# Peptides against a protein of PDB entry 5GWM: the designs that were tried, part 8

Target 1, 52 residues: chain A of PDB entry 5GWM
Amino acid sequence: DSAISKEDEERYQKLVTENEQLQRLITQKEEKIRVLRQRLVERGDAKGTELN

## One batch from the design tools (peptide; made by RFdiffusion4, then SolubleMPNN)

Design b2_p27_8_s2 (from b2_p27_8, 11 letters changed)
Fold by OpenDDE base, seed 5:
Structure b2_p27_8_s2 (fold): chain B 52 residues (1-52), chain A 27 residues (1-27)
Amino acid sequence: as target 1 above (52 residues)
Amino acid sequence: DIKKEIEELEELKRKLEQIKKELEELK
């Protein structure tokens, strides 16, 4: 009866939940990066020091 | 300002991806 301990199950559930939260945060940051890059393109200023 | 904001967000993304990898290695 190699039943996982309650403490190990709770630990794995926390890791799964945290991983899902981090994935959502990564996706949100990727979308924000895409939007900011698009604004740089639309402004036509590939050389603009003002947009640093 | 927009380039700096992109750089900061890309750094944060790399850090979060590294933490995600470490969490998978602990399973």
Scores: peptide ipSAE 0.042, ipTM 0.574, DockQ to the pose 0.406; fails the geometry check
Fold by OpenDDE base, seed 1:
Structure b2_p27_8_s2 (fold): chain B 52 residues (1-52), chain A 27 residues (1-27)
Amino acid sequence: as target 1 above (52 residues)
Amino acid sequence: DIKKEIEELEELKRKLEQIKKELEELK
């Protein structure tokens, strides 16, 4: 029986945890982008007009 | 300002997605 080494399991769990953290950060950035784009639409700012 | 902030957040999102992909390749 190919028992996964304890070291390989610990490494895998670290990667899973880091991936979940990154996914949460991505979701937060996506929501912020959505809100900022919606504010541009509500202001009547056409694609390419300079609101900083 | 809002357009610049969107561009900065999109760049950060791309970097995080790349790191996520590299982590999946190591699993």
Scores: peptide ipSAE 0.042, ipTM 0.573, DockQ to the pose 0.456; fails the geometry check
Fold by OpenDDE base, seed 3:
Structure b2_p27_8_s2 (fold): chain B 52 residues (1-52), chain A 27 residues (1-27)
Amino acid sequence: as target 1 above (52 residues)
Amino acid sequence: DIKKEIEELEELKRKLEQIKKELEELK
């Protein structure tokens, strides 16, 4: 049984934590994209709004 | 402005997904 070293376990836990942080950031960006796209739809009926 | 902000956020999302993929490849 190649028991994972303490150093390998600590490294793995850091990678797991980083992945969870990145996933939260991705979810926040996805939600912001959704909100901005919804605003484009709602404003698409408003004559003369620059949406750049 | 809103379209540009969407494009910038989509690019950031792609970069974060790429980093996530690289992290999974290192496990």
Scores: peptide ipSAE 0.042, ipTM 0.574, DockQ to the pose 0.337; fails the geometry check
Fold by OpenDDE base, seed 2:
Structure b2_p27_8_s2 (fold): chain B 52 residues (1-52), chain A 27 residues (1-27)
Amino acid sequence: as target 1 above (52 residues)
Amino acid sequence: DIKKEIEELEELKRKLEQIKKELEELK
C-alpha cells in the first residue's frame, strides 16, 4: 500500500486551499464584470465610444 | 474606461482559471 507521506498530505491540503481561494477570486471578478457590463447597458443610450 | 476595466478583469479571470486547471492536473 503506497502510504501517502506527510509531505504529500501537506502538499495536497495546500493545493485544495489554493483552489478554494482561486474559486472565490474568480467569483468576485465575475460579479465585478457583471456590474460593469450592466453599467455599460445603462449608459449605452447616452454616450457612445467614450466609455473605454 | 469601463470596457478596458472589463478586459483587464477578464484577462485576470483567465489567468486564475489556468492556474486552477494546473492545480487540478497536480491532484
Scores: peptide ipSAE 0.041, ipTM 0.574, DockQ to the pose 0.384; fails the geometry check

Design b2_p27_8_s4 (from b2_p27_8, 9 letters changed)
Fold by OpenDDE base, seed 5:
Structure b2_p27_8_s4 (fold): chain B 52 residues (1-52), chain A 27 residues (1-27)
Amino acid sequence: as target 1 above (52 residues)
Amino acid sequence: SIEEEIKELEELKRELEQINEELKKLE
């Protein structure tokens, strides 16, 4: 049973950390998109009420 | 504009998701 090399372990941990960072960035961008879309809806509703 | 900002963020999200899927294949 050959133990994993130090280089392989370091590479694996780097990939895991990068994956976690990317997931956090995705979540942050999803929330920003949601907020921006909500502002567009609110502006559309305001324009509709001004025309009425 | 807000619409252009949404478009840019959606494009970046897709790119990050693709990279994330490639990383998962290496785990």
Scores: peptide ipSAE 0.050, ipTM 0.629, DockQ to the pose 0.419
Fold by OpenDDE base, seed 2:
Structure b2_p27_8_s4 (fold): chain B 52 residues (1-52), chain A 27 residues (1-27)
Amino acid sequence: as target 1 above (52 residues)
Amino acid sequence: SIEEEIKELEELKRELEQINEELKKLE
């Protein structure tokens, strides 16, 4: 097996960085979903009957 | 509405997860 080229290493590093960024975005969306669901619970709103 | 916002965020989360799984296959 040949050693990885500099170009391939740079592409791999970009891929890893993008994956880490996507994981952060997923976590942010999960937290926002949690907060919004908690607001529904606190209001006692039934699913499908919310006006706002 | 909060329900619509949850729906949109869940859709985006699924899309990001799909992209993330594709990226993992290339690692």
Scores: peptide ipSAE 0.051, ipTM 0.631, DockQ to the pose 0.416
Fold by OpenDDE base, seed 3:
Structure b2_p27_8_s4 (fold): chain B 52 residues (1-52), chain A 27 residues (1-27)
Amino acid sequence: as target 1 above (52 residues)
Amino acid sequence: SIEEEIKELEELKRELEQINEELKKLE
């Protein structure tokens, strides 16, 4: 009686999949941010601030 | 600039995180 309909299950699965995809994108952006910040550090703080 | 690119990416990350949190509420 409390069984989820096929439609609701499909909606849920879609949301889960989308969430996982977004999480991967977030991780990729985090890594890119980390790399860019590291490049600023390697160039020196003074040079980093010059890049605006 | 690299700093502006970081800022833009951080903004996008925040937006994606907000969407992700909304999706988590629906799980």
Scores: peptide ipSAE 0.052, ipTM 0.636, DockQ to the pose 0.402; fails the geometry check
Fold by OpenDDE base, seed 1:
Structure b2_p27_8_s4 (fold): chain B 52 residues (1-52), chain A 27 residues (1-27)
Amino acid sequence: as target 1 above (52 residues)
Amino acid sequence: SIEEEIKELEELKRELEQINEELKKLE
């Protein structure tokens, strides 16, 4: 019938958990990018400069 | 350099976002 198997349910739960983990990683990378860009601004460094 | 590190992190972010969008299609 239209009911999913136990295996399909376990697979779905794994995907949901993985999605949440990936979202947390994305947020962490976004924050690190923000901090690094702020450091470039504070130093007066231009994009493409090899100083950093 | 800080610029190189930003580039690497932005690339990783894009890859993770692509995987995340594929996972959302299965939800």
Scores: peptide ipSAE 0.052, ipTM 0.638, DockQ to the pose 0.385; fails the geometry check

## One batch from the design tools (peptide; made by RFdiffusion4, then SolubleMPNN; from b2_p28_3, 12 letters changed)

Design b2_p28_3_s4
Fold by OpenDDE base, seed 1:
Structure b2_p28_3_s4 (fold): chain B 52 residues (1-52), chain A 28 residues (1-28)
Amino acid sequence: as target 1 above (52 residues)
Amino acid sequence: DDEKMLKELEELKRKLEQIEKEIKELEA
């Protein structure tokens, strides 16, 4: 493995932390969207119907 | 509001992709 500078390592750690935060937010939003879409299906709404 | 949620999700995915790219470059 190639060695990296201290500055690159610090930047790396910041990016990894932000990546983990964004992954959590993505999971939360995807779950919310899934639930909303499932509710439309269960109500028998037509495909492509917009949520109010 | 469903459209807003989709837009926000897409923006987050774009940012995540950029961050993962930079991480990969730093690891190389």
Scores: peptide ipSAE 0.144, ipTM 0.703, DockQ to the pose 0.657
Fold by OpenDDE base, seed 5:
Structure b2_p28_3_s4 (fold): chain B 52 residues (1-52), chain A 28 residues (1-28)
Amino acid sequence: as target 1 above (52 residues)
Amino acid sequence: DDEKMLKELEELKRKLEQIEKEIKELEA
């Protein structure tokens, strides 16, 4: 049977954890952008008047 | 501002893409 090295397993685990963290950050930033843009629309402001 | 947030988001997406590639290579 082929086996993964300890070093490869540790690297894999770190990459998976970082991937999950980045995915959460991306989701949070995208949601914040959507909310802020929606507020500009509701106020009748042009895009980028407050958020350039 | 939107430009700063978008630049940060794009950087995170590039990092995520690279990480996903490395994960795939390790799983091959």
Scores: peptide ipSAE 0.134, ipTM 0.700, DockQ to the pose 0.587
Fold by OpenDDE base, seed 3:
Structure b2_p28_3_s4 (fold): chain B 52 residues (1-52), chain A 28 residues (1-28)
Amino acid sequence: as target 1 above (52 residues)
Amino acid sequence: DDEKMLKELEELKRKLEQIEKEIKELEA
């Protein structure tokens, strides 16, 4: 069996928390990008078009 | 700003990948 130090455990918990936060942010940004892309399609713009 | 949003997303994905790697190393 392997064990980790208290310092490693604290680092682990911080990383897990940050990971969860980043996952939520990624989901939110991906959804926003999806919505923006759909609006471009609805306006008749091509997939590579950059408006802003 | 679509380009800005894409850049922010890529940065977040990079950070997430690094964090997941470190988590995996600590769980081993």
Scores: peptide ipSAE 0.143, ipTM 0.705, DockQ to the pose 0.691
Fold by OpenDDE base, seed 2:
Structure b2_p28_3_s4 (fold): chain B 52 residues (1-52), chain A 28 residues (1-28)
Amino acid sequence: as target 1 above (52 residues)
Amino acid sequence: DDEKMLKELEELKRKLEQIEKEIKELEA
C-alpha cells in the first residue's frame, strides 16, 4: 500500500548501479590476478628447466 | 530491500580491497 518517494527511488537506482560497477571491477581485477599468477608459474618453470 | 543491498555493496567493497592488495603484491 505504501509507495517510496522519488528520492528513495533515485537512491535505490544509485545503489543498483554502484553494485553492478563493483561487480565489473572485481571481475576485471580477478582476471588480472589470474594472468599474473600464470606468468609467475611460467617464470618458475623456465628457471627450473635451465637447472636441469 | 535497501538494507540488504547496502550490505551487499559493503561486502563487494571489502572484496575489491583485498583483490587490489593481491594485485599489488603480485606486481611487485
Scores: peptide ipSAE 0.050, ipTM 0.600, DockQ to the pose 0.077

## One batch from the design tools (peptide; made by RFdiffusion4, then SolubleMPNN; from b2_p29_8, 13 letters changed)

Design b2_p29_8_s3
Fold by OpenDDE base, seed 3:
Structure b2_p29_8_s3 (fold): chain B 52 residues (1-52), chain A 29 residues (1-29)
Amino acid sequence: as target 1 above (52 residues)
Amino acid sequence: SLEEELKELEELKTKLKQIEKELEELEKK
């Protein structure tokens, strides 16, 4: 394995941070989607209808 | 809306996959 350059280390750290941020955002969106789908079920609405 | 949230979720998953690939390539050096 080659030595890690300063630029590679800086890039790696930025990617790690962004990865963690994206994981959090994905979890948040999955929860929002779950809630929206549950509301459709509770209302007896058809799946896939536009809902805020 | 549900449709917009689903679209944005898929976009985030795509970005995550790309970042994971870049991290893997950096780790292989």
Scores: peptide ipSAE 0.295, ipTM 0.803, DockQ to the pose 0.600
Fold by OpenDDE base, seed 2:
Order: sequence, then C-alpha cells, then structure tokens
Structure b2_p29_8_s3 (fold): chain B 52 residues (1-52), chain A 29 residues (1-29)
Amino acid sequence: as target 1 above (52 residues)
Amino acid sequence: SLEEELKELEELKTKLKQIEKELEELEKK
C-alpha cells in the first residue's frame, strides 16, 4: 500500500460525488416505480401491462 | 413506462456497483 496521490484523491472525490448522485437517482426511480406498480395494482390490470 | 423505468433503474444500479468497486480499489492502495 502506498500513499494516495493527488490524482487518486481527485478521482476518489469524483467517484464519491457520482456515487451520491446515483444513490439519489436510484431512490427517486425506486419511488417512481413503487407508485407505478401501485397504480397497476389499483387498476387490477393484467401482469405485464405497460404503465407510464 | 414502468418497463423503461425498471430498465433505467438496473442501469443505474450497475453503474453504482462499478463505482463502488473502483472506490474500494482506491481505498485498498
């Protein structure tokens, strides 16, 4: 193991930021999917029916 | 559509997993 270079630190910081962004997007999308699935259930639509 | 949203979610999860792996590799140096 060696000391982290400046380039590695910058890369790490970028990756952390991107990770946080992705986590937020995933959470938002999962909530959207939950809502869409709930609407499908409420309608009593057949499995595989497309929802927007 | 629900199908498109599910697909995009899986793509995001794949990207997240890749980033987490790269972070782990940097932390192990």
Scores: peptide ipSAE 0.292, ipTM 0.803, DockQ to the pose 0.607
Fold by OpenDDE base, seed 1:
Structure b2_p29_8_s3 (fold): chain B 52 residues (1-52), chain A 29 residues (1-29)
Amino acid sequence: as target 1 above (52 residues)
Amino acid sequence: SLEEELKELEELKTKLKQIEKELEELEKK
């Protein structure tokens, strides 16, 4: 409702950039997890088996 | 390991949630 300060605008831009970086990292991590889980299934290992 | 990757994913999601809350507070001013 109110105008934001210059400090708030600078903080906002930093947070937007970090948010975008985290979203990319999450996507990459989720893909890596997908691959690891698929390898677990293909090996026929029991549920809960640790994959490295 | 799969366990380590899952833990790191949850840490990233926690950080993202915090940033989204801060962004929401700034946007609602």
Scores: peptide ipSAE 0.294, ipTM 0.803, DockQ to the pose 0.627
Fold by OpenDDE base, seed 4:
Structure b2_p29_8_s3 (fold): chain B 52 residues (1-52), chain A 29 residues (1-29)
Amino acid sequence: as target 1 above (52 residues)
Amino acid sequence: SLEEELKELEELKTKLKQIEKELEELEKK
């Protein structure tokens, strides 16, 4: 393997940070979706896609 | 809406996958 350039290291660090941010956002969205789906189950509503 | 939240989630997952691919390519050097 070749040595990582300074430019590649800086790019890697930025990508890692963005990856972590996206993972957090995904987790938050998945939790929100879980709650919405649970409300649909509780209401007996089959049209969950319209629920805000 | 649930539909909009699902759409946004898929978009985020797509972006994540792209970033993970770029990270993998950098790690293989």
Scores: peptide ipSAE 0.296, ipTM 0.804, DockQ to the pose 0.620

## One batch from the design tools (peptide; made by RFdiffusion4, then SolubleMPNN)

Design b2_p30_2_s3
Fold by OpenDDE base, seed 5:
Structure b2_p30_2_s3 (fold): chain B 52 residues (1-52), chain A 30 residues (1-30)
Amino acid sequence: as target 1 above (52 residues)
Amino acid sequence: SEKEEEERKRKEELEITELEVLEQELRERL
């Protein structure tokens, strides 16, 4: 029966928590990118409508 | 002005690039 040590479990839990934190940061960056891209599209469309 | 709009667009494009680099660095740590 391979029992993991308490130290190995604590290390694993740190990695899980870090992964969850990094995933939240990724999601925040992706949302910011989405908003900026949308603003660029809206401005491009505004220029297109002004030229038409 | 059109020039100010182009400058704002360039700034937003740079900000997107910076955020994409940071997102990639975060993914490399996962």
Scores: peptide ipSAE 0.065, ipTM 0.612, DockQ to the pose 0.041
Fold by OpenDDE base, seed 2:
Structure b2_p30_2_s3 (fold): chain B 52 residues (1-52), chain A 30 residues (1-30)
Amino acid sequence: as target 1 above (52 residues)
Amino acid sequence: SEKEEEERKRKEELEITELEVLEQELRERL
């Protein structure tokens, strides 16, 4: 069993924490994109029915 | 107005593009 050094464990834990933070940021951007796309679809449907 | 709605649509399309670029940059850091 290759003994993981304390330094390697600390590095790994930093990468895990950073990955979790980046995944949260991605999810926030994806949700914002979803909302904007939905608004664009709703407006496209409205333009087919309303002479604005 | 139709023009204001089109301008708002264009702004939202640009915002989507910017957010997609930022999302891709975040994915490249993983």
Scores: peptide ipSAE 0.058, ipTM 0.603, DockQ to the pose 0.034; fails the geometry check
Fold by OpenDDE base, seed 1:
Structure b2_p30_2_s3 (fold): chain B 52 residues (1-52), chain A 30 residues (1-30)
Amino acid sequence: as target 1 above (52 residues)
Amino acid sequence: SEKEEEERKRKEELEITELEVLEQELRERL
């Protein structure tokens, strides 16, 4: 049985938390992009998407 | 812009990949 040090566990949990935060940010940005694309399609404003 | 948001997304995905590698390397040492 290998004992995990408290420092190593804290380092691991930090990385896990940072990863989860970034995944949430990606999901939020993807949803925003999806909504913007959908609105541009619905309005027929395809040129607006190409300029961004 | 949508392109800038996609570029930021790609950077965040790369950072996630780097974190996942570091997490795995840490797990292998524990």
Scores: peptide ipSAE 0.082, ipTM 0.602, DockQ to the pose 0.019
Fold by OpenDDE base, seed 3:
Structure b2_p30_2_s3 (fold): chain B 52 residues (1-52), chain A 30 residues (1-30)
Amino acid sequence: as target 1 above (52 residues)
Amino acid sequence: SEKEEEERKRKEELEITELEVLEQELRERL
């Protein structure tokens, strides 16, 4: 049974933590993109209603 | 003004493109 060394476990936990941090950053960027696209739509719709 | 609104829209579209590139770079590191 290849017991995972303490060093291998620490390396694994570092990788898991890094992946969780990167996933949080992706989610934050996706939300920012969504908000910016929504603002562009709302301003387009507002301009369309003002031109009518 | 209409010109200032168009400039703001272009700036927001650029910001979206930059964020999409950074999202792709993060995805490639996963």
Scores: peptide ipSAE 0.059, ipTM 0.603, DockQ to the pose 0.042

